# Designs tried in a protein design run: peptides against a protein of PDB entry 5H65. Part 45

Target 1, 294 residues: chain A of PDB entry 5H65
Amino acid sequence: QYLERTPLCAILKQKAPQQYRIRAKLRSYKPRRLFQSVKLHCPKCHLLQEVPHEGDLDIIFQDGATKTPDVKLQNTSLYDSKIWTTKNQKGRKVAVHFVKNNGILPLSNECLLLIEGGTLSEICKLSNKFNSVIPVRSGHEDLELLDLSAPFLIQGTIHHYGCKQCSSLRSIQNLNSLVDKTSWIPSSVAEALGIVPLQYVFVMTFTLDDGTGVLEAYLMDSDKFFQIPASEVLMDDDLQKSVDMIMDMFCPPGIKIDAYPWLECFIKSYNVTNGTDNQICYQIFDTTVAEDVI

## One batch from the design tools (peptide; aimed at target 1 K30 P31 M220 Q283)

Design b2_p15_7 (made by RFdiffusion4)
Pose (drawn by RFdiffusion4):
Structure b2_p15_7 (pose): chain A 289 residues (1-273, 279-294), chain P 15 residues (1-15)
Amino acid sequence: QYLERTPLCAILKQKAPQQYRIRAKLRSYKPRRLFQSVKLHCPKCHLLQEVPHEGDLDIIFQDGATKTPDVKLQNTSLYDSKIWTTKNQKGRKVAVHFVKNNGILPLSNECLLLIEGGTLSEICKLSNKFNSVIPVRSGHEDLELLDLSAPFLIQGTIHHYGCKQCSSLRSIQNLNSLVDKTSWIPSSVAEALGIVPLQYVFVMTFTLDDGTGVLEAYLMDSDKFFQIPASEVLMDDDLQKSVDMIMDMFCPPGIKIDAYPWLECFIKSYNVTQICYQIFDTTVAEDVI
Amino acid sequence: SLSEQLMELSKEWSH
């Protein structure tokens, strides 16, 4: 009834901060390599970070495999422990600690594992069969998180990361403070270990063109615009294909802008200290499947 | 600031 759209030339003449409903074509976008759009964002210090690569994580987990699990930290009231020996793996030993709920191991899909000396591949397989996995190492007096460079919790396809700057790391026995040992809420796990969780976000720069003007608008969201979780997309081939197809739909490579579909959206202007723009309250996924 | 970081990323992606 009252749906009207503001041309871009009118927006460029106005001061910030304001909000606009617009319709424009996506002339171009960055990043050209779409995997680089997935960033980690700390809600406490507002710092943006790259997600560690497989090679980075492999280095951490292989380095963890050189250390011997400490027998003194095995079989507590919090967890049962099991050590596996290996062959042709530089004498590697893998410790898996099964976390109990009131002195009883829960069902596998509710059971959290702590693992010393495991590979990324093994941890991912364990994450399918069990509730979740925390990479750990034998500290002086207690099990401790392996490294904040690696995920503090792998749950399903989500690798949860914490902020190195904002976190004050606590040892594993502090998991006793969790209300139960079956739900394993990632924020609750992070609080018990003194970790400030990072948030996954898609970060992209859109160049919008409606024929009256041109404008750069940022995309920064976790799951609204695509209806694809940023927290799952780097570990899910189907979600990656969906992002590829949506961006190929709005901005196909090689063909002209005349043939592109229109992008209906809101944008908000704001002062940085020049005026910048950002997409908000917008989804392409409700009308596109 | 966050905005400055977004601007820096946009410049990096231009290369």

Design b2_p15_7_s1 (made by RFdiffusion4, then SolubleMPNN; from b2_p15_7, 7 letters changed)
Fold by OpenDDE base, seed 2:
Structure b2_p15_7_s1 (fold): chain B 294 residues (1-294), chain A 15 residues (1-15)
Amino acid sequence: as target 1 above (294 residues)
Amino acid sequence: SLAEQLLALHQEWLE
């Protein structure tokens, strides 16, 4: 939709909710560190969560490794199983289940692995060699997802997480519902397992100034604003540098705001109620930062 | 490594 440019001073006087097109300078932004701006967002309950750190995952997988794989759950029509006993670490048992497609084992680049008792390091290595990895545990009657605090699906360097609040986990045999067991689409896997996938998002607060007024605008965006996926940025140094460069371009350190480039974006106002106090807030939407600055 | 072993095993099972 086409919107006329509205000065911030006018926006600040208007009631919410409304949508605006603005031209402003990015005076400042928070958080300053990129890794702090990447969060996990549930599209259903809209809660924001922190992306788990490696240390967190280590603990989860370490705990999982203390559990013994159930022999009764090995080698089903869905998967072929192999168990290893490590020579180190008190003889830890690792079970790996190779998911078959209609009874046929697919190529490694198409194969999904279910892993019990694996360390983060082992799982990560496997995810680079096979299509996907799901950390699992032995349930009562079937394999189950290990923990929603850990990725439910790992593809290469991408960790897919699910919402603990909104998910109603189903056993691993529900993967049978997938017709194609060679293309492991995260959303399909999630649906089969009763998982509500979380979305990686950039979460930032921009202080915008157009010379007529100043307002703070909230940014929650997955891949449109920077044209960089939030899901990939944490694992890619080049993407991180790109985001940093973009932010430095719009908000260069040590330079006066008069020299800042103009940012054109869309913002929407909305009401936030805190008890008896009503506040108008602003959110950036449908905006892509372009290199061509005004 | 475990990954290498699994790859080898996988290849074997494909045959």
Scores: peptide ipSAE 0.413, ipTM 0.921, DockQ to the pose 0.011
OpenDDE base, seeds 1, 3, 4, 5: peptide ipSAE 0.258, 0.273, 0.273, 0.408; ipTM 0.836, 0.840, 0.841, 0.919; seeds 3, 4 fail the geometry check

Design b2_p15_7_s2 (made by RFdiffusion4, then SolubleMPNN; from b2_p15_7, 7 letters changed)
Fold by OpenDDE base, seed 5:
Structure b2_p15_7_s2 (fold): chain B 294 residues (1-294), chain A 15 residues (1-15)
Amino acid sequence: as target 1 above (294 residues)
Amino acid sequence: SLWEQLLALHEQWSL
């Protein structure tokens, strides 16, 4: 649908909800640091969560490593198992389970690993060699996902998380329901295990100024605005630099706003009630920055 | 084999 350009001064006088096309300068934005702008979003309950830091994951996996793998759960029709004892003073047990496809071990690039007792560093090393890794623990009758505070699936450098509130976890043997055990699609794995996947999103607040007025617009976007996936940016220095470059272009430091480039985007207004106060807020939608800027 | 690959990696770990 085509929308005519509307000046901010006119928008600020109108009731919500409405959609607008605008042309404005990015006076400022928050948060300033990229890592603070990347969040996890649940499509069901709409909760926004922080992406766990490396230190948070270390604690979770350290706790998991204190538990001994159950020998009764090794070597099933679904997977073949191998166990090591570490050479360190603690002598922790590490179990790796190779998921089979129709009783046959697939190639490394097609193979899903289940790991008990591994550290974050060890898991990351495995995820770079094999298709996917799931951190697990020994349950009463089956292997189970270790903790939804940690990734339920790691593919290369991408960590996939699930919603603690919306997920109803099922045991690992439910992976048997997957016909194809070579293409480990995160959504398919999540469905089999009763997980509601979280989505990586950029969350930012833009202060927009077109010379007629100033308004703040909220940005929540996964991969359209920057044409960069929020799921990959935290683990890729080049992608981080690209986002920073885009933001510096629209909001260059040490330069007056008169010299800023114009940003064309779509915004929608909506009502927010805080007690007795009703306010109108704005959100950026269906907007992509020019590719030539990247 | 996958086992051989894992064993090779295992030697590089603190395991």
Scores: peptide ipSAE 0.071, ipTM 0.807, DockQ to the pose 0.013
OpenDDE base, seeds 1, 2, 3, 4: peptide ipSAE 0.066, 0.068, 0.071, 0.067; ipTM 0.798, 0.801, 0.806, 0.798

Design b2_p15_7_s3 (made by RFdiffusion4, then SolubleMPNN; from b2_p15_7, 6 letters changed)
Fold by OpenDDE base, seed 3:
Structure b2_p15_7_s3 (fold): chain B 294 residues (1-294), chain A 15 residues (1-15)
Amino acid sequence: as target 1 above (294 residues)
Amino acid sequence: SLWEQLLALSEEQSL
């Protein structure tokens, strides 16, 4: 639908919900640090959560490494297993299960590894050599996903997470339902294992000013606004620089707002009720930063 | 064998 440009002063007087096209300057934004703006969002329950830090993952994998792999669960029709015993005083055992495609081991770049007892460092190294890695543990009758607080799937530098609230975990043998055991599409893996995958999103609050009024608008976007995937930005310095450059362009430090470029975007208003208090909030939607700005 | 190749690759990761 065609939306005419509406001044902020007019928007601020209107009831929600409504959609608007606006032209405004980005007076300020929060959070200022990029890593703080990247969150995980559940498309089902809409919960927002923090991306786990390396330290959090270290603890999870360290705890997992205290468990000995169950010999009874090794070498199934789905996977071939290899066990390593570390030379350290603890004698940590690591099991790597190589998932087969119709009984045949695929090439490394097509192979999914199931790892139990591995450290974050070891898992990351393996993810650079193989297609994908799933951290697992020995269950009673089958391998199981280690912990939804950790990635359920690691592909290169991308960590895929699942929603604890919405997921109903199934055992690893459910990967047998996948016809293609070479590409390891995250959504397919998630579906097979009963996982609701979380989506990486940029979460920011923009203070917008068009000279007629000022309003705060919420941005929750995965890859459209910056044309940069939120899922990749934390692990790519160049992408981080690009986002920083974009934000600096719209909101340059040390410069007066009069010199700021105009941002054209769509916003929608909505009602939020906190007890007896009814507030109108605004969200940016269907907006891409102009390529000419980059 | 392909299995041996995969094992070799995994062993190189210093597990």
Scores: peptide ipSAE 0.030, ipTM 0.726, DockQ to the pose 0.012
OpenDDE base, seeds 1, 2, 4, 5: peptide ipSAE 0.028, 0.030, 0.028, 0.028; ipTM 0.732, 0.730, 0.739, 0.734

Design b2_p15_7_s4 (made by RFdiffusion4, then SolubleMPNN; from b2_p15_7, 8 letters changed)
Fold by OpenDDE base, seed 5:
Order: sequence, then C-alpha cells, then structure tokens
Structure b2_p15_7_s4 (fold): chain B 294 residues (1-294), chain A 15 residues (1-15)
Amino acid sequence: as target 1 above (294 residues)
Amino acid sequence: SLAEQLLALHREQEE
C-alpha cells in the first residue's frame, strides 16, 4: 500500500481511525532496556505478559521435581520411558519419555522428550541434544503438561509458551494425532495439546518528532520492525547487540535531535476510551526500519 | 550428567 506522507502537526488534528505514512525522528523511546521490551502476546485474547525469568522457571520445575512419576503411565505405544534417580537430592526421580514415531524411536535430532521432575538446567541440557522437550507431570490417566507458566515446548534455546486464558489443555496422548512425530512443529504440538501459543513481541513506545509536531506511537511487533525475531533475541547476544545498534542509530545518546536520522514508518490512529476520557492513540504498523532508514 | 546418560541410552536403542 502507498500513502502520501503527512506531517505530524496535521495528524494530531485529525480524527481516528486513520492510517498515515510519516517521516520523523525518534526523539526518545521506552523502555530503554531491551529485555523490558520483550513480552508475550496472545493472538486471541490480546493479553500481554512478561516472559518468565529464569528464577520463575526454577521455582516451577523445583516444585514439579517434588512429585513422583506414576509408573502406570510409563512405556505406552506413544513413548518409551526411562527413570533416573538422583543421588544427592533425596533420591529425586526423573522420568524421561522418548516419543516414538509409529512405534520406532526416532533419532535424537528428531526425538521429542517428555520430562517429569527435571530441573531447568537438566531440561535445557536435554533440549540441546534432542529435538524438543516438553515438561510434563503425571495426571490421573495420562501424562499432562506441567504448567503453562513454563514453556510447553523447548527447542534448543527457544521457549514456547501458551496462553492460560485461552488454552484448553489436553493430555499428552493427543500427540498421537500428529502424523509426523519427527519434526515437532510448535503450532502442531500446540494444536494437539489444546494450547493457544503466545507470540514473542517487542513492545515499545516511540516519541516521534518531525519538526512540526510530536506524538507517541506504540510498537508491538514480532519480527518485522527490526527484522529480528523477538522470540530469539533474549537468548542471543548478537541479536541483542543488533537491536541496540539500531536503536542507537536512530536515537544516538549525547547527540542533538537535529542530527538524528529520519525514520519513515506507517502509523495508525485509534480511539481509546477510559471512562469519560477519550484519547487518540497511535500504533506503528507494517514498518521495517532496515528499509525505511533515510 | 542426566543428559549425557540419556543420550547414550538413546544411542543404544537406535542400534
């Protein structure tokens, strides 16, 4: 789509909703720290939540580790089970279930592990050696997902989360519905287990100034704006550095705004009502900074 | 480690 460039002063006088193409300088942005800008977003209920910290996950998995795997749920047609007993932690039992494809154990790089009683450290180590890991617990009649406050699927360094509000969890045996039990596509796993996957998003507020006016624009984007996936940035120092460099480019510290580069982007206006207060807000959309730097 | 042991076990099962 093509829109004529509109000065901010004109936009600020117009009713919402409308779409605009603008050319402005990034006067400032918040939050300043990148890790604070990465959130989880539900595509259905649109709730935003924080990405769990390592400490949060530790607590969840520690709690899970206090439970004993149910022997009745081990070794089904879907998976082969192995039990490991720790020596130094009151004999903590860890159950690992290797999901089979048509009754055959896949290669490690194709194999999904279901883990009971594992610590975060153990799970992370396993996720680097196998295709995927799902933290589970013993339910009444089947294995079940441990907790949606933790990842439902871990692939390498990527943690996949589900929405507690929108998900209707189903038991692990529902993975049988997957024809291909080697690729473990997150969306397919989520569908089988009744999970609504959350999306990693950058959430930021930009203060834009084109010399005619100043407005704040909201940014919620997963991978388009920076051309960097929000899902990967927290676990990759190079990606973090790249984002920081981009932001420093547009909003260099210690330099006057007159020297800032121009940013071209699309923004849309929308109405927000809070009680008796009516406000027009702005959101950046369909914008890639790499293509819009001028 | 647990991971190493499980990997080794997995390899044995593949053989």
Scores: peptide ipSAE 0.165, ipTM 0.820, DockQ to the pose 0.011
OpenDDE base, seeds 1, 2, 3, 4: peptide ipSAE 0.150, 0.080, 0.072, 0.068; ipTM 0.814, 0.762, 0.759, 0.752

Design b2_p15_8 (made by RFdiffusion4)
Pose (drawn by RFdiffusion4):
Structure b2_p15_8 (pose): chain A 289 residues (1-273, 279-294), chain P 15 residues (1-15)
Amino acid sequence: QYLERTPLCAILKQKAPQQYRIRAKLRSYKPRRLFQSVKLHCPKCHLLQEVPHEGDLDIIFQDGATKTPDVKLQNTSLYDSKIWTTKNQKGRKVAVHFVKNNGILPLSNECLLLIEGGTLSEICKLSNKFNSVIPVRSGHEDLELLDLSAPFLIQGTIHHYGCKQCSSLRSIQNLNSLVDKTSWIPSSVAEALGIVPLQYVFVMTFTLDDGTGVLEAYLMDSDKFFQIPASEVLMDDDLQKSVDMIMDMFCPPGIKIDAYPWLECFIKSYNVTQICYQIFDTTVAEDVI
Amino acid sequence: SLNQQLKKAASELSS
């Protein structure tokens, strides 16, 4: 009834901060390599970070495999422990600690594992069969998180990361403070270990063109615009293909802008200290499947 | 600020 659209030339003449409903074509976008759009964002210090690569994580887990699990930290009231020996793996030993709920191991899909000396591949396989995995190492008096450079929790396809700057790391026995040992809410796990969780976000720069003007608008969201969770996309081939197809739909490489579909969206202007623009309250996924 | 960090990060994106 009252759906109207503001041309870009009109927006460029106005001061910030304001909000606009627009319709424009996606002339171009960054990043060209779409996997670079997935960023980690700390809600406490507002820093943006790269997600660690497989090679980075492999280094951490292999380095963890050189350390011997400490027998003194095995079989507590919090967890049962099991050590596996290996062959042809530089004498590696793997410790898996099964976390109990009131002195009883829960079902596998509710059971959290703590693992010393495991590989990324093994941790991912364990994450399928069990509720979740925390990479750990034998500290002086207690088990401790392996490294904040690696995920503090792998749950399903989501690798949860914490902020190195904002976190004050606590040892594993502090998991006793969790209300139960079966739900394993990632924010609750992070609080018990003194970790400030990072948030996954898609970060992209869109160049919008409606024929009256041109404008750069940022995309920064976790799951609204694509209806694809940024927290899952780097570990899910189908979600990656969906992002590829949506961006190929709005901005196909090689063909002209005349043939592109229109992008209906809101944008908000704001002062940085120059005026910048950002997409908000917008999804392409509701009308596109 | 978050806006400044977003702008910085966006400038480093591949074209």

Design b2_p15_8_s1 (made by RFdiffusion4, then SolubleMPNN; from b2_p15_8, 7 letters changed)
Fold by OpenDDE base, seed 3:
Parts: C-alpha cells; structure tokens; sequence
Structure b2_p15_8_s1 (fold): chain B 294 residues (1-294), chain A 15 residues (1-15)
C-alpha cells in the first residue's frame, strides 16, 4: 500500500499502532559490532537468543564424546554405521551413521551423516565433505538429537538451531518420513524431528533523525534489509565487509550528520507495556537498503 | 566403492 512520507515530528505525536514511510538520516546504531547484532529468533514463541559461540559448542560436543555409542542402534534400515576408537584420547568412540536413500548410500554431497562422539572440529570437517551433519546420541531405543543447544543440522558452514521451548524432539527414525533423502532441507528435517527451527536475524536499534525529530527504531530482519542472510554473515568475511560497508555508508565515521545520506524506510509503531508504563516503540519493516549501495 | 569412499572420509575423523 502507498504511504505518504511523514516527518518524524508528526509521528512522535501519534498513537500506536500505525505504519509510516519516512526519510531520515541514521544518526547512530547499536550494537556497533556485527557479531553482536546477529541473534536467533523463534518464529513461534518469539524468543531471541544468542548464537552459540565456538567455545559453547566445544563443551557440548566434548560432553557428548564421553558417551559410548550403543551397538544395538547401529546399522538400521535408515543408516549404515561405522565406529572408530581414538588412540590418544583414552579410547574415545566415534560413530558415524550414513543415512541411506531407499536403502542405498547416496553420493557424499547428498549424504546426511549422524555423528556420535565427534568434536566440533571433526564435525566441521565432515560438513565440508558431505551434505549435512546431525550431532546425535544413543537413546534408549533409537538415536536422538544430541542437544538443542548445538546445531541440529550443519550444512557447510551453516549451523541450524532449534527452539528449546517450542520443540518436541522425536527420534532419528522419524527421518524415514522424508521422501527426499538427498536435499536435506532444513525445515523438512526440523519437522521430521519435531524441531521448531530458529531464524538468524539482524537485531539493531537505529537512531533516526530527519531534522524535525529523533526516533529510535528497532530492526529485526533476516535477509531483506541488507539483502544478506543473517544465517551466513558470521561465517563469511566478504558478507561481513558488505554489511560494514552499508553501515559505514549510512553512518560514516568521522563526518558530521549533515553529510549523511538519507535513508528511506518503513516503520511501524506499537505499544509496549512495562508495568504501569505504556511506551510507544518503533520497528523498521519491509525495507531494503542494499539497492542504494550497490 | 562408494561405501569405501565414505568410510575413508569418516575414518579421518578420529585421526
């Protein structure tokens, strides 16, 4: 729908909720560090959480490596299993389960691996050779997802996470419900395993100034604003540079705001209740800025 | 064979 441009001074006087088109300068933004602006968002319960750090994952996988794979769960109709014992790590057992497609092992680039006892480093290496990796553990009657605090699916450098609150985990054999066992679409895998997948999002607060007023607007966006996926940016230096370039363009360091470019965007107002206090907040929506940079 | 190739890749895991 068409919205006329509204000055910030007028917006600040109006009740919520409303939608606006604005033209303003980006006076400042927070957080300043890109890695701090990338979060995981649940589309169901709307919880925001931090992307786990490498150190966090190391701990989870180290703990998983202390568990011995159950021999009874190896070599099912769904997967073929291979187990190794490390020589210099007190006999750590590592089990890799190769998921089959219609009883046949697919090509490596189409193959899903289920891993017990693998380290983060080992898992990452395998994710570069095979289509996908799922960290698992031996349950009572079936393999199960290791931990929702870790990725439920790793594809290349992309770590897919699930919501602990909204997920009701099912055993690995539920992957049998997938007709296509070659593409391993994250949403399909998640559905089969009872996982509500989290979404990577850029979370920032913009201070906008159009000369008539100053307004703080919240940005929560996955891939539209920068035309860069939040899911990939942390693992790609070039994408990081691109985001930095965009932000530097709109909010260049070392120069006065008078020289800043104008940002055109859509914002919506909404009411937030904090105890007895009612506050009007603003969120950026349906806005792409990358076209102005490229 | 494909199985052997996959196992070879997997075997590198524990090195």
Amino acid sequence: as target 1 above (294 residues)
Amino acid sequence: SLIQALEEEASKLSE
Scores: peptide ipSAE 0.099, ipTM 0.819, DockQ to the pose 0.013
OpenDDE base, seeds 1, 2, 4, 5: peptide ipSAE 0.099, 0.102, 0.092, 0.032; ipTM 0.821, 0.821, 0.814, 0.733; seed 2 fails the geometry check

Design b2_p15_8_s2 (made by RFdiffusion4, then SolubleMPNN; from b2_p15_8, 6 letters changed)
Fold by OpenDDE base, seed 4:
Structure b2_p15_8_s2 (fold): chain B 294 residues (1-294), chain A 15 residues (1-15)
Amino acid sequence: as target 1 above (294 residues)
Amino acid sequence: SLVEELEKEASKLSS
């Protein structure tokens, strides 16, 4: 919808909630390291979570590797299983289950792997050769997702996470409910397994200044603001550079704000109550930064 | 084939 431009000084005097169109300069932003702005957001409970680090995942998969795959759960109608025993002193067993489509093994680019006992490195290698990988463990009666602290689905370099609070995990045989066992759409996999998928989002705080006033605006966006998916940026150096370039364009270091380009965006105000104190906050919405900034 | 690719990937697993 159409909104007239409102100066920040006027906005700062008004009650919330309201929507505004503004034109302002980006005086500063936080966090300065853009990769730190990427978070996981639950669409149901609205919790924000940190994206697990490689070290965190290593620990989870190391723990998983201490478990022995259950022979009784191998080679079902859903998947064919192969097991490797490592030659190290621990004799780690790795089970890979290849999910079939109507009883037939699909091509590698269409194949979902279920992995028991794999390291992060091994899982990543496999995810680059097959459609997707799910780290699993042997449950009582079926294979189960290993741990929601780790990705429930890895496709290439994309790690899909689920909300621990909102998910009610179901066993792996529930993948049978999927008619198409070749595309492995993350949302479909999540639904089958009782997972509420988390969403990658950019989370930033912008300090905006239009010469009449200064306000801080909150940004939580998945792919609109930068026209770059938050889900891909952490694993793609080129995308990271692109985001950095955009932010550097709007907030260039080493020069005065008078030389900064103007940013046009929409913000909405909202009330935040902390006990007896009422505060008005602002959030950016429905905004895409222009590539052609003059 | 998938089997051939599996064997190739298996060789990349930790020993």
Scores: peptide ipSAE 0.070, ipTM 0.799, DockQ to the pose 0.013
OpenDDE base, seeds 1, 2, 3, 5: peptide ipSAE 0.036, 0.067, 0.063, 0.036; ipTM 0.739, 0.801, 0.798, 0.737

Design b2_p15_8_s3 (made by RFdiffusion4, then SolubleMPNN; from b2_p15_8, 6 letters changed)
Fold by OpenDDE base, seed 1:
Structure b2_p15_8_s3 (fold): chain B 294 residues (1-294), chain A 15 residues (1-15)
Amino acid sequence: as target 1 above (294 residues)
Amino acid sequence: SLIEELEKVASTLSS
């Protein structure tokens, strides 16, 4: 789709909704810190949530560890179970359930672990040795997901979260519905367990200036704008550096805006009603910075 | 084997 370039001064005078192609300089952006710009977005209810911090997860898993695994729920057709008692003052019990594929225990790189009573550190270590990990708890009749405030699935360094509002959790035995119990696709796991997966997104506000006018545009994007997945950036120093480099390129510190590079992007206008006030807002869309630098 | 995998888990939990 081709749109002619429109100056910001003209855009600011027009009614919404409309789509524009613009050429502008990035005067400033918010938030300045990358970790604050990464959010979780529900594709169903569209709620934006903060990514839980390590401290938050520690608390959740500590609380989970206070509950003893139910012996009657161990060793089913779906999984083989083993319990460890930690050599600490409290003697914490940890149950690990190895999910089987058609009754056969798969190799570690294909194996899903269900963990009761594990700490964040332990879970993270296991996620690097096995295919994936689900934190669980003993329910009345079956194992259940521990807490939607924590990841429902951890694969390597990737934490997959679900929406509390939209999810209707089902017990762990519903994983039996998966024909393939080796790949553990997050969306498939989520579907089996009644989880609506949240999506990692970059959320930022850009102040754009083309010399004719100044406009604030909203950015909500998962992986297109930076060509970097929001789902991976928080756990990868190199990716973080790359994003920072991109932002520094468009908005370099310590120099005048006249020396900033031009950014070409698409924006759409839309109406927002707040009480009696009607406001026009703008959102960046279908833009990749690597391709739109002049 | 299950035993081997359990040993891997045990080493993680004991660390």
Scores: peptide ipSAE 0.042, ipTM 0.775, DockQ to the pose 0.013
OpenDDE base, seeds 2, 3, 4, 5: peptide ipSAE 0.038, 0.038, 0.037, 0.038; ipTM 0.763, 0.764, 0.762, 0.764

Design b2_p15_8_s4 (made by RFdiffusion4, then SolubleMPNN; from b2_p15_8, 6 letters changed)
Fold by OpenDDE base, seed 1:
Structure b2_p15_8_s4 (fold): chain B 294 residues (1-294), chain A 15 residues (1-15)
Amino acid sequence: as target 1 above (294 residues)
Amino acid sequence: SLVQELQRTASELSE
């Protein structure tokens, strides 16, 4: 991993691909807003997409709540079902299916709930009290995942999403393939249901300046750069503050760049061709800011 | 029980 430090002016003259160790100041970065820097990335098709907003989820679950649970799909060997009718003006029927472990209901802190017909608010309330929640709908012969545009799994405040392009959804009974029905590991749940999990990533563009030259470097990182999980940052105020503090440290507002701290990091160059246009781009890799500050 | 916990939660949602 060790590389000799190279000035930016020298890097800018070299062909790609190559790897470099650099020492530079963070002149600026984009996007400035943290919520805009967090994306979902598919490890298979590599598509980047936005994290759905609360409003988007409200619409999806509201639509799902208009559907009536199929009585024929309740109380299987996999789960016990409880139906309640809301006391609000709508009087909706909501089905909650408690997934059993070898025919036995687990403890609440180990229990996976399949929610059919619930609103976002209701789902969130349940996810705070039970281990895991999967929004589902009644299919033709089995329960099915509600919509990949919504989380396929909610654990506390963590929303797990799947790739629409790469996933081949299977019915909920495929959870039977899981030997352990208490821990509910997201990757295991995804595999059982034919879902390709999306990864939360920080996506940013850094403008780096070492006094000899200036270049833009792309950052796509899940938890290494800030040592903060991208999957948790949107739902945790303290983590958001931490990221903001780090960025303010390297790029303090109202201060001249001459007073900025030096950032040590690794960048790799790569070729990008768009028609007749050929250019060299740069990406940050294998860098943790806490360890690379000078 | 899980059902009781669910019922309690549902009751809270009705508030």
Scores: peptide ipSAE 0.185, ipTM 0.863, DockQ to the pose 0.013
OpenDDE base, seeds 2, 3, 4, 5: peptide ipSAE 0.158, 0.169, 0.142, 0.185; ipTM 0.851, 0.854, 0.848, 0.862

## One batch from the design tools (peptide; aimed at target 1 V203 V272)

Design b2_p16_3 (made by RFdiffusion4)
Pose (drawn by RFdiffusion4):
Structure b2_p16_3 (pose): chain A 289 residues (1-273, 279-294), chain P 16 residues (1-16)
Amino acid sequence: QYLERTPLCAILKQKAPQQYRIRAKLRSYKPRRLFQSVKLHCPKCHLLQEVPHEGDLDIIFQDGATKTPDVKLQNTSLYDSKIWTTKNQKGRKVAVHFVKNNGILPLSNECLLLIEGGTLSEICKLSNKFNSVIPVRSGHEDLELLDLSAPFLIQGTIHHYGCKQCSSLRSIQNLNSLVDKTSWIPSSVAEALGIVPLQYVFVMTFTLDDGTGVLEAYLMDSDKFFQIPASEVLMDDDLQKSVDMIMDMFCPPGIKIDAYPWLECFIKSYNVTQICYQIFDTTVAEDVI
Amino acid sequence: STKEKQELIKAASELS
């Protein structure tokens, strides 16, 4: 009834901060390599960070495999422990600690594992069969998180990361403070270990063109725009293909802008200290499947 | 926040 659209030439003449409903074509976008759009964002210090690569994580987990699990930290009231020996793996030993709920191990899909000396591949397999996995090492008096460079919790396809600057790391026994040992809410796990969780976000720069003007608008969201979770997409091939197809739909490589579909969206202007723009309250996924 | 806006610009400028 009252759906009207503001041309880009009119927006460029106005001061910030304001909000606009627009219709424009996606002339171009960054990043060209779409995997680089997935960023980690700390809600406390507002820093943006890269997600660690497989090679980075492999280095951490292999380095963890050189250390011997400490027998003194095995079989507590919090967890049962089991050590596996290996062959042809530089004498590696793997410790898996099964976390109990009131002195009883829960079902595998509710059971959290703590693991010393495991590989990324093994941890990912364990994450399928169990509720979740925390990479750990034998500290002086207690089990401790392996490294904040690695995920503090792997749950399903989501690798949860914490902020190195904002976190004050606590040892594993502090998991006793969790209300139960079956739900394993990632924010609750992070609080018990003194970790400030990072948030996954898609970060992209869109060049919008409606024929009256051109404008650069940022995309920064976790799951609204694509209806694809940023927290899951790096570990899910189907969600990656969906992002590829949506961006290929709005901005196909090689063909002209005349043939592109229109992008209906809101944008908000703001002062940085020059005026910048950002997409908000917008989803392409509701009308596109 | 201001810092968040600046970090967004900084990160976006490094995009391919």

